# Ledger of designs, part 91: peptides against a protein of PDB entry 5Z08

Target 1, 168 residues: chain A of PDB entry 5Z08
Amino acid sequence: RQKDEWAKKTSSLMKQLDWFIGEHLGAMLAAEELGGPVVGELMEIDPDDLSAGFNAHGKLKKATSQPDLDRRQRRIDDIWGPQDEQGQAHKRKRGADEALAASAEMRDLIEQLMNKLVEAGGDNSATYVEIPRESAAARFLVRSKVAMFHPNDARRLRLVDFGRDLDD
Target 2, 222 residues: chain B of PDB entry 5Z08
Amino acid sequence: GLPRLIDAIEEASKIPAKRRQTPIKPTIEKLTTHLYTHGASPDSLLRLADLLTLRNHLDQASLAAITRNLYPSSTVSDEVVLRFIGALGHGQLKPTLALQALFLRWLVMVYHLLENPGVLGQVYGVLFDLLDTAAIRPQLCHLLALVTRRKHVRPFRIQAILTLSRQTGGDPNLTGLLRVFKNYYPEIIVGDATKGRASAFKHPDPQWRQHLDEIQQRRSEA

## One batch from the design tools (peptide; aimed at target 1 H24 M28 F140, target 2 G86)

Design b2_p28_3_s2 (made by RFdiffusion4, then SolubleMPNN; from b2_p28_3, 10 letters changed)
Fold by OpenDDE base, seed 1:
Structure b2_p28_3_s2 (fold): chain B 168 residues (1-168), chain C 222 residues (1-222), chain A 28 residues (1-28)
Amino acid sequence: as target 1 above (168 residues)
Amino acid sequence: as target 2 above (222 residues)
Amino acid sequence: AKKLKELEEIFLRLTYQVLGYEGLKLYL
């Protein structure tokens, strides 16, 4: 009975976490990867805001007709295509695809980190996951005090062991 | 009354200071005088918590003056507490660290008036994770000293305090918090980190406490 | 028990970091 209640609560919380990653966090992570604001500095980034793109300062491109299109702005405009209706639809789709990719990366990273923590059985040296790159997802988990990099290797990430008791 | 003063300040908070037709300072002074004399009802506290925690066009001196006069006439709801906790940390949308320190000081001073003190224990993790922020650490350690229970004393938190204590050269507030942890688990080996000077976590403003007690007493007689 | 506690602490921190006050309301 109690084990079944804990299993149900765990499953419910996993679903809520997956929802939160998909509906809120994924778009923000995608924005950070695209050179937008750092996750947690802005409370909401609409996928439409992702499609508008970011300037060199991580601010939303207002459709200001100002001619000083910095070389980075030209590359963004070249990557995002002409401002026709088809170009806007392609921008929106690409922003949605990047948000989905960032959501999937975050879900997978949390799952790997949790699995390694369980498998390690209390050995902190065995809790590290190797990450292919320092992603927005990895940086966000560290800023949120959920994970820590290895002191000597930024490619190794571990979950904080919140579950350990002093009576253990 | 207090609601009309809050209405005027809410409307003024939406407008940049340079575009206001009337100076807001006289209305802030009326509000702070009213709060000092009568305190704030639960509904007024919630509205004031929103004004203090949400990004608006009010100046820092006005926000600080409201916070220093934020006497509850009754209890403090979970929603008011969560507004202040939600406003802590770093970010462009967050209040200044100076204002956050005033919020934490306020939470310490009104802790005995919380409708549910357990709410702070549920969100203990987010409060604890802010200990690296030097500007709010004194008030944060004091609040954590009040909130800490046996369930919050964990190996990762002990290690985090010990690490931060070494990095800060033995901050007396961290030493004080470690002593609180050791009261629940006497067997905790903290080494030299507890041998140093510790904060006593005394009430931060005895005059403010006395004035709060007078406001609360008037409510019990009405 | 340990896995649930880990998830609770993760969910609290991630939602708070993104949503602040609204994140605390989602957790509670």
Scores: peptide ipSAE 0.721, ipTM 0.919, DockQ to the pose 0.828
OpenDDE base, seeds 2, 3, 4, 5: peptide ipSAE 0.721, 0.720, 0.720, 0.721; ipTM 0.919, 0.919, 0.919, 0.919

Design b2_p28_3_s3 (made by RFdiffusion4, then SolubleMPNN; from b2_p28_3, 9 letters changed)
Fold by OpenDDE base, seed 2:
Structure b2_p28_3_s3 (fold): chain B 168 residues (1-168), chain C 222 residues (1-222), chain A 28 residues (1-28)
Amino acid sequence: as target 1 above (168 residues)
Amino acid sequence: as target 2 above (222 residues)
Amino acid sequence: AEKLKTLEEIFLRLTYDVLGYEGLKLAL
């Protein structure tokens, strides 16, 4: 009974995490890889954009097309903005493909990190995953204090051992 | 009344200072005087938390003055708490670290008035991960000292505090937090990190506490 | 139990860093 409840909660939370990665995080990671703002540091808010007000997420409600904010936010909005002309459709398709790729990379990386932590059985030296590149996904997990690079090798990443108890 | 003062400040907060038809300072002074005399209701606290935590055109001195006079007349909701926690850390949309330190100090001073103190325990990981931010560390350690329960004392957090304590040359606030951890697990080996001077986590402002108690008493009599 | 605790801590951090206040509401 309790094990079944824990399994159900774990499965539910995994689905919520997958949803969050797909709907929010993947697009932001793709924007960072394309030379957009760093995930979580996104909006250089122009004083004029402050007048438009922020939503509850701290995001600008209206993308005001002002020219210099225009370059970085236009890159995101040119990647993700509304479908007007054929050339925008190709940029949007590319942006959507990059968001899907970033979402998949983040999902796979979290899964590998969790699997290695379980397999290591408490040996911290065995918990490292080899990453092919320093991706936006890897950098974000480190900034968010979810993962850590090996001190001598930036190609090795490990999950923080959140689950370990002192009573175990 | 307080709602009308908040309305005027909310409208002024949408406009750059140079484009305002009237100076906001007199309205801020009326607000802070009202807060000092009567405190803020739960609804008013939520509106003020939004003004303090969301990026707007209010000046830092005004935001600090509101925060220093933010006396609750009753309880503090989970939503108000989460607004302040959501405003912590680094980022262009976040309040200044000086203002964040005032928010953390406020949360310490009103901790006994939280509707659900458990909400801070649920977001413990977020608070703990900010310990590397020197400007907010003193108030953050004090808040964590109040919030910490047995379930929060974990090997990775012990190691993180020990590492940060070495890097900071033995910050007395980190030493104080390690002593709180030892109260739950006396067997924790912390080496020389606990031999140093620790913060006692005393109330940050006894006069503010006394004035809060007076405001809270008036509500119980009404 | 350890897997669930790990996922809870991951989800809290990711949602907070991306969405701030709204991220906290998703994680609670």
Scores: peptide ipSAE 0.726, ipTM 0.916, DockQ to the pose 0.823
OpenDDE base, seeds 1, 3, 4, 5: peptide ipSAE 0.722, 0.721, 0.722, 0.722; ipTM 0.918, 0.918, 0.918, 0.918

Design b2_p28_3_s4 (made by RFdiffusion4, then SolubleMPNN; from b2_p28_3, 10 letters changed)
Fold by OpenDDE base, seed 2:
Structure b2_p28_3_s4 (fold): chain B 168 residues (1-168), chain C 222 residues (1-222), chain A 28 residues (1-28)
Amino acid sequence: as target 1 above (168 residues)
Amino acid sequence: as target 2 above (222 residues)
Amino acid sequence: AKKLKELEEIFLRLTYRVLGEEGLKLAL
């Protein structure tokens, strides 16, 4: 009975987390990876804002034609293609694809981190996941105080063990 | 009345100070005088919480003056609490850390008037994770000292306090919070972290408390 | 039990960091 209620609550909360990642966090992580604002410093990134691109300061690119836009902005423009309607559609599609990729990366990372925490059975040394790169997802989990890097290896990430009890 | 004063301030908050036709200061003074005399109803508290927490064109002195006079005439709703908690931390859209410290101080001073003090216990993790922010730490530790229950005393939080205490050279507020944790788990080994001076978490403003009690009494008689 | 507690604390922190007050409401 109680185990079944916990399983149901866990499943429900996992679905809510997956929803939150897909609807909110994924687009923001994609924006950060593309050189947009750091997630949690600016709360409102519309997927349409992702499509507009970001300047070197993480601000939305206003349509001002100034030529001396930094190499990063050219790379964003090259990534997002021409300013025509087709280019805007390609920008929107690519923004959506990057948001989906970032969402998938975050989901997978959380799943791996949770699995390692469960498998470790209380051994903190066994809780580390090897990450291929310092992604926006990994950095966000650390900034959110959900995860920690290994002190000597930034390619190793672990969850904070929130579930451990003093009575255990 | 208070609603009309709030209306005028809300409208003024949308306009940069240099573009206002009339100085807002006289209206802020009327508001703070009214709040000091009568307190704020739950509805007025919510509107004032929005003015205090949302990015607008009000000056920091006015926001601080409103916060210092934010006497509830009745209870404080979960919605008002969550507005203030949602406004904590770092970010361009967040209030200043000085104003956040005033919000936390306010929450301490009105804690006994919360409709559901358990709401702070539900968001305990968020509050606890802000302990590294030095500017709000004194008031935050005081609030956490009120909110902490046995369920919140976890190994990772003990270790976090101990680590932060070492990093801060033994902040008395962290020592005080760790003593609160020890009240639930006496067996917690705190080492040298508790040998230092601890905050007693006394009421931050006895005069404010007395004045709040007077405002609360007038409502019970009406 | 441990998995649920872990997930609750994760969800609270992530939603708060992104959505602030609305994130708190989502996590409650």
Scores: peptide ipSAE 0.722, ipTM 0.917, DockQ to the pose 0.853
OpenDDE base, seeds 1, 3, 4, 5: peptide ipSAE 0.719, 0.721, 0.721, 0.722; ipTM 0.916, 0.917, 0.917, 0.917

Design b2_p28_4 (made by RFdiffusion4)
Pose (drawn by RFdiffusion4):
Order: structure tokens, then C-alpha cells, then sequence
Structure b2_p28_4 (pose): chain A 102 residues (1-31, 98-168), chain B 214 residues (1-190, 199-222), chain P 28 residues (1-28)
């Protein structure tokens, strides 16, 4: 099957993203840098792992967030995540993976 | 003759205006004239795109003059297209929004000359996420309308464009893009973009006809 | 080529690509 290529591509891309977060983004968030990188990654991992865990239940895809988390602000500003409209302490990913003809 | 002018504009681009041993306006005009007559080669286009895209000491009037006369001879590379895409939106590295509107207008006018038009499809999300920026929204919509293929019409983009249409009170450029979306998915709840400058289209055609000569 | 894009745009591109690949992996 062609499956593990979609796995190989994902494991390769995940590493490239983590490199970008550690080398470039964490430092931008500080204005320590290492702390910002770890929390951004943990948050993205939690966000992505849940979006698929719901499959169809769009309502269950929110993760609890500290009050003033800069990682969530950046992710919302970059249009990769969205706050819950009723309260801003839960967060969901934008669901890039969902496709009508997937 | 053209590369020499670019070499001069590049050097002047590195130092402030008052420290220039010569006014640059006469040299900018020579470049503008040359581009009007002969077009810009693929390589010259790349160098000009760097000058238009990177932060330098060139003034707005000079950059706009260059952008308005950026008729390609032959083709437009991915290297050139991506530099203009990367120049879009807000940020300290990026050019003014006014120049960004000119670049987007230019990409529409030269869309048929791209070596790899699919490259815009590979950055579709970069273009789309910027629709909120009103200063460049009309030009963004026209370019997105040319670039949209079925694979790009995803539910999250459908919802995002509908929300933006409601919040802006109904931007006709947004509804024009939604029309293109509906062509791929008629299930969707319901300006046919014209060429932005016909004279520029005509002048580009004249310059492009030289490619048939040998 | 990604160096031309802002940090927000780069992150956006990575996450989109990973999300699509995971969705296709699950479907496969």
C-alpha cells in the first residue's frame, strides 16, 4: 500500500516543524526561548491529536488552555486554531484534514 | 544595456537617498523606458523582484514606476512569483500594502506567462488567509479566482469566506470568489473579474510577439 | 523557498500538510 509514505511524509514533516518551532518561533515568542518551544509543540500535538479523535463530533475538539497563553494567541492569529466563541480558554484546530472528496 | 541599469539601481538601493552621489530618478527613468520597450528577461525579472520585495532605501514612487513597467519578455519563474507571494501581508520585512496591491494586479496580468502556474496552487492557503486585509482584498480575490481548483475548496475555507462576506457587509469581490467556489461544489449557498488594465495587456502582447521571431 | 514566508505562514503550511497527510493515512 501507499500508506507508510503518508506516514513517512508525516514523520518527516513533524520533525521539520519541530525544528522550526525550536530554532525560530520560540525565540520570537520570548520577545525563555526553550520554554516557549516546548509549550508550543505540546499544544500543537494536543490540538492535532484531538481533531482526529473526534472524527465527526465537531464539538469535542477543544483543549483547555492557560488564561494568557501566547502560544494560543499566535496559533489563532496565524489561523491554525480557533477559540471557542462562548469562552476563550478552550481551543480547536481549524480542521485542514477534512475534505469533501477525501 | 538593461543589466547595467539594474546594477546601478542595486547599488543605489543599498545607501540612503541623501548620501547618493547622484539623483536616482534619472536612472530609474532609463530603466522604466527600457522595460517599456524591451520587457524584462527571466533573470532581470528575478533581480527586479528582489529590489521590489526586500527592504531597501528605494522610494515608493520609484518602486511603483518599476512595477508598472514590469512587462516580461518570455516567461515568469516560480522564483519571481514566490517572492511576490512572500511579500504579502503585514510584517517588518514586507513592502507597503499599496505596492502589494500592484504586485497582486501584476500576477493576474502575467498569470498566463508563468512557467509553473501550479505554484500558486501550492501556496493557495497563503493567499487565502490574507482575504481579511481590505487594502489588497480586491486583487487577492481576482488572483484566487484564477488559482482555485477543486482541491482548494475545503469546508473551512467555505465557512471562512461566508463569515467574511457577512462581516464586511457583502464585498462583491468575495462573492465573485464564492461563485468560483460554487462551480466546483454547487451545494454551496449562492464581479466576474475582468482584466485590470487593457492597455497594459495590449502592450504586453506586443512585446511577447517577439518570441515567435528567430 | 520557505524562507521567503513569514513565521505565521510557515507554521500554517506545515500544519496543513501534516493534517492532510494524517487524514489520507487514516483513510488508507
Amino acid sequence: RQKDEWAKKTSSLMKQLDWFIGEHLGAMLAAEALAASAEMRDLIEQLMNKLVEAGGDNSATYVEIPRESAAARFLVRSKVAMFHPNDARRLRLVDFGRDLDD
Amino acid sequence: GLPRLIDAIEEASKIPAKRRQTPIKPTIEKLTTHLYTHGASPDSLLRLADLLTLRNHLDQASLAAITRNLYPSSTVSDEVVLRFIGALGHGQLKPTLALQALFLRWLVMVYHLLENPGVLGQVYGVLFDLLDTAAIRPQLCHLLALVTRRKHVRPFRIQAILTLSRQTGGDPNLTGLLRVFKNYYPEIIVSAFKHPDPQWRQHLDEIQQRRSEA
Amino acid sequence: SLSLFSYEQRVRMYIEQISINRARHAAA

Design b2_p28_4_s1 (made by RFdiffusion4, then SolubleMPNN; from b2_p28_4, 15 letters changed)
Fold by OpenDDE base, seed 2:
Structure b2_p28_4_s1 (fold): chain B 168 residues (1-168), chain C 222 residues (1-222), chain A 28 residues (1-28)
Amino acid sequence: as target 1 above (168 residues)
Amino acid sequence: as target 2 above (222 residues)
Amino acid sequence: PLDLFSPEERLRLFIEEISENIAKAKKL
């Protein structure tokens, strides 16, 4: 009975977290990946605004300026297609797609981190997830103080074990 | 450098203002300028926390000026946090309530830089028991809103806030804190006395936040 | 809720509360 109550509560919280990631965090993470503001500097980023790209100061650019050749810039430039109605629709769609991709990356990363912590059975060495790149999602988890990089390997990330403090 | 400025102020703090050979104000201004430009290291923060919280001969304006410029260049240790928490409440050896309000405001503004945010959760009871002190209540409620976890939301504390809210005529900060409690326990009946305006606990100083972020960024580049 | 907490704080609260519930469920 009590075990079922905690399981139901966990499921409810997971659904709320999923909603938070999808509806709010994904767009902010996508903005950071695109060279925009760090997550939390702009609390309300419309995925449609992601199509407007960011200047060197992380501020939304107005649509007009030349494609910078850098890989982040190519993703920005591909969002910055021609200003015709079709180009604007493609830009909006791409901004939405980047927000969805960022949301999916964050969900997957959290799931992997939680699963590794459960599987490790208290062995801290076994709690690390290997990440293919330092993403906005990974950086955000570290800034949130919910994850830590391995001290000698920035490709390894682990979840902070908040459960240990309940046994003391 | 900053350590030498702190040394000079520590020595001056031992001497009554009327017996000082030289005015301390120019040294305080140099300190606050340095803090504004570079922030304080963990070691310097601890020394400054002692100057701010221990009874000495520094004037209230100087203590307030230091507190307003107390930008951490790095993290904030548990020891620094505990110095400020220990300085709270009533007593002849404690700082003024006005200065305590500035300390609580500072803790709110640097909360994200704490090495261990859990330290505030450990002293939650001490903080909560000070809610009756009107002069520090706004900042205290804001700090408690950040610190509160499910384990802290107990029936006796819910009842204490409800009682104090009635006694204060529905202080918006208490209503705000009760709303935080209700996020953990939706079944909490907020009586009619708490249907009033709740504080949103917004960042108390956006300019201070921006300047802190600039100081913190310089550390990541060094 | 987002008006009270930064996104970082909000995420931390979720992860903390989920972790606590998982730990409690394992002890039962």
Scores: peptide ipSAE 0.477, ipTM 0.541, DockQ to the pose 0.281
OpenDDE base, seeds 1, 3, 4, 5: peptide ipSAE 0.473, 0.468, 0.473, 0.479; ipTM 0.549, 0.526, 0.551, 0.522; seed 5 fails the geometry check

Design b2_p28_4_s2 (made by RFdiffusion4, then SolubleMPNN; from b2_p28_4, 17 letters changed)
Fold by OpenDDE base, seed 2:
Structure b2_p28_4_s2 (fold): chain B 168 residues (1-168), chain C 222 residues (1-222), chain A 28 residues (1-28)
Amino acid sequence: as target 1 above (168 residues)
Amino acid sequence: as target 2 above (222 residues)
Amino acid sequence: MLDLFSPEEQLRLFIEEISELIAKQKKL
């Protein structure tokens, strides 16, 4: 009975976490990855707004064509293309796609981190996940104090062992 | 009455100080006087918590004055507590660290009036992870000392305190919190981190406590 | 509750609670 209740609660929390990642966190992560604000500095980023790009200060650009775009902004502009109505629709779609990609990356990374911790069986050296890059997702997990980088290798990330008890 | 004073301050909070038709200071003084005399009902506490925690155009001195006079006339709801906890930490939309320290101090002083003290235990991780913020650490450690139960004393938190204690040169508040942990698990090896001076976590303001007790007594007689 | 906390705090609350529940389930 108690085990079943805990299992149900775990499932419920996992669904809520998945919803949180998809509906809120993904757009913010995408914005950070694109050179926008750090997650949490700008709440409720509409994926459609990601299409406007960000200035060197991480502020959403208003649609004005100012030429001194930093290299990162050029990449954003290259991703988002011309501002015609079709271009705006393509921009909105790309913003949504980036938010979905960021959400998927975060879900996958959390899953890998949790699985690796379980598989390690208490061996801290075996708890590290190899990450291909320092993504916005990886940085966010570290800022959240949910994960830690290996002290000598920024490509290795581990989950904090929240489940370990002193009565164990 | 108190609701009308809050209404006036809420409206003023939407407008930059330079664009206000009337100075807000007299209204703040009326509010703080009322709070000092009668305390705040649960409904008024919630509204005041929003004024204190949400970004608005109120000046820091006014916010601090309200916080210093935020006497509950009754209990403190979970919703009020969570508003203050949500306002903690770094962020452009969050209150200043100085104001956050006042909120934590307030939570310590009203802890015995919480409708559900367990609510702080549910958000224990949020509080604990703010220990690296030096400006709020003293009050945060005091609150954590009150909130900590056996279930919160975990290996990762012990290690986090020990690491932070080394980084800070043995902050007395961290040493105090570690002693609280050791009360639940005497076997915890804390090394030299507990040999130093520890905070005693005394009541932050005995006069404020006395005045709160007077306000609470008037409610029980009514 | 989710609207009151930063995204970092929200994520941490989820992961901590889930991890604790998983650990409890493994002990039984």
Scores: peptide ipSAE 0.557, ipTM 0.783, DockQ to the pose 0.788
OpenDDE base, seeds 1, 3, 4, 5: peptide ipSAE 0.555, 0.555, 0.554, 0.555; ipTM 0.782, 0.782, 0.780, 0.781; seed 3 fails the geometry check

Design b2_p28_4_s3 (made by RFdiffusion4, then SolubleMPNN; from b2_p28_4, 15 letters changed)
Fold by OpenDDE base, seed 2:
Structure b2_p28_4_s3 (fold): chain B 168 residues (1-168), chain C 222 residues (1-222), chain A 28 residues (1-28)
Amino acid sequence: as target 1 above (168 residues)
Amino acid sequence: as target 2 above (222 residues)
Amino acid sequence: MLDLFSPEEQLRLFIEQISENIAKLRKL
């Protein structure tokens, strides 16, 4: 009975987290990866707006053709192609795809971090996940105080052990 | 009455000071005088919390004056508490750290009037993770000292306080909070971190407390 | 509640609460 109630509560929280990642966080993470604002500086990013790209100051680029865009912006513009209606639809789709990719990366990273912490059985040295790159997702988890990099290896990330009790 | 004063300030808050037809200062003075005399109802507290926490065109001196006179005439709802907690930390849309320190001080001073003190315990992690923000740390540690229960004293939080205490050269507020933790778990090995000077977490403003008590007494007689 | 907090704060609240619940479930 109590176990079933805790399981239901946990499942509900996981569903809410998945919703939060997919509906809000993914677009913000995608924006950060694309050289936009750091997550939380712009709370409402429409995935469709990601297609406009960001200037060197992380501000949404207005559709006007200013030439002095930094190399990173050229790569973004090259990725996003011509400004016709079809180009805008393709841009919107790509923005949505980047948000979905960022959401998936975050979900997978959280899952790996949680699983690794469980598997380690209290051995802190065994709690690290190897990350292929320093992603917006990884940086966000660290900023959130949810995860920590290994002090000597920025490719190793561990979850904070929130479940550990002093009565254990 | 108070609602009309709030209406006028809400409307003025939407407009840059240089574009206002009338100075807002006289209306703020009327508001603060009213709050000092009568306190704020739960509904008025919520509206004032929004004015204080949301980005608007009110000047910092006005926001600080409202906060210093924010006497509850009744209880403080969870919604009001959460507005202030949500306004804490770094961000372009968040209030200044100086104003956040006043909010934390206010929460300390009205803690006994919360409808549900447990609400702060639910957001304990949000508060705790702001301890690295030096400008709000004194008031934050005081609030955490009030809110902390056995369930919040976790190994990761002990380690976080110890690490931050070393980084700050033994901030007396962190030492005070660590002593609160040790009261729940005397066996916690804190090393030299508790041997230093600790904050006593005394009431921030005894005169404000006395005036609050007078406002609260008038409600019980009515 | 979610609209009141930063994304970092929201994520932390979820992960902390989930982790605590999982730990409780393991003890049962």
Scores: peptide ipSAE 0.556, ipTM 0.784, DockQ to the pose 0.791
OpenDDE base, seeds 1, 3, 4, 5: peptide ipSAE 0.479, 0.556, 0.554, 0.555; ipTM 0.418, 0.784, 0.781, 0.783; seeds 1, 3, 5 fail the geometry check

Design b2_p28_4_s4 (made by RFdiffusion4, then SolubleMPNN; from b2_p28_4, 14 letters changed)
Fold by OpenDDE base, seed 4:
Structure b2_p28_4_s4 (fold): chain B 168 residues (1-168), chain C 222 residues (1-222), chain A 28 residues (1-28)
Amino acid sequence: as target 1 above (168 residues)
Amino acid sequence: as target 2 above (222 residues)
Amino acid sequence: SLELFSPEERLRLFIEQISELIAKQKKL
């Protein structure tokens, strides 16, 4: 009975978290990855606003055309490229696609972090997820005090063990 | 009455100071005088909490003056509490850290008047994560000392305080909070972090407390 | 009520609550 209630509550919270990531956080993460404001500086970024570009107060870091720009950065340059008429509808779609991609990345990262924590069985050394880059998602988790980087390796991220009890 | 004063300030808060037809300072002074004399009802507290926590065109001195005179005439609702808690931390839409420190001080001073003290326990994590913000840490630790229960004392929080204590050179407020944690779990190994000077978390303003008690007594007689 | 909190605070509250519930479920 109690276990079933906890399972139901867990499922409900997971759904709410998924909704929060998809409907709110994804667009803000995408904006940060696109050189927009840091997540939380601008509340309620509409994915459609991502396509329109950030206003002068959201210092869009001019995507420095570094030649080795990740495929995502090339997409950014394409999003922020000259507004041809066909480009606006494509820009809106791309903004939505970037928000979806950011949402998916965040969901996956949270899942990996949670799974590693469970699998580690209390071994802190085994709790680290290797991340390919310091993403907006990774930075956000650290700012949220949900995750921590390995002290010697910024490519290793672990979830804070909120479930650990002193009565254990 | 108080509602009309709040109305006038709410309207003025929407307008930049340079564009106001009338100076707001006299109205703020009337408000603070009224609050000092009679306190604020739950409804007035909510409206004032919005004025204090939402970004508007009121100057910091006015906001601070209102906060210093924010005597509840009765209880403090969860909604009022959550307005102040939601206003804490970093962000362009959040009040200044100086004002946040006043809010935390206020919450400490009115803690015994909360309709549901458990609401602070529900948002304990939000409060706890702000401990790295030096400007609000003294009042935050005091509030956490009041709010902390056994369920909040977790290994990750102990480690976080210990780490922050080392980084701050043994902030006495963190040492005080660790002592509160140790009261629930005496077995907590805090090392040298608790050997230092700890804050006693004394009432921030005894005169304010006395005046609050006088306002609250009038409610019991009515 | 969660709209009053930053995205960081909101995420943290979710993850903390979920983690605690998972831990409780494992103890049973």
Scores: peptide ipSAE 0.577, ipTM 0.805, DockQ to the pose 0.834
OpenDDE base, seeds 1, 2, 3, 5: peptide ipSAE 0.574, 0.574, 0.574, 0.574; ipTM 0.802, 0.802, 0.801, 0.801; seed 3 fails the geometry check

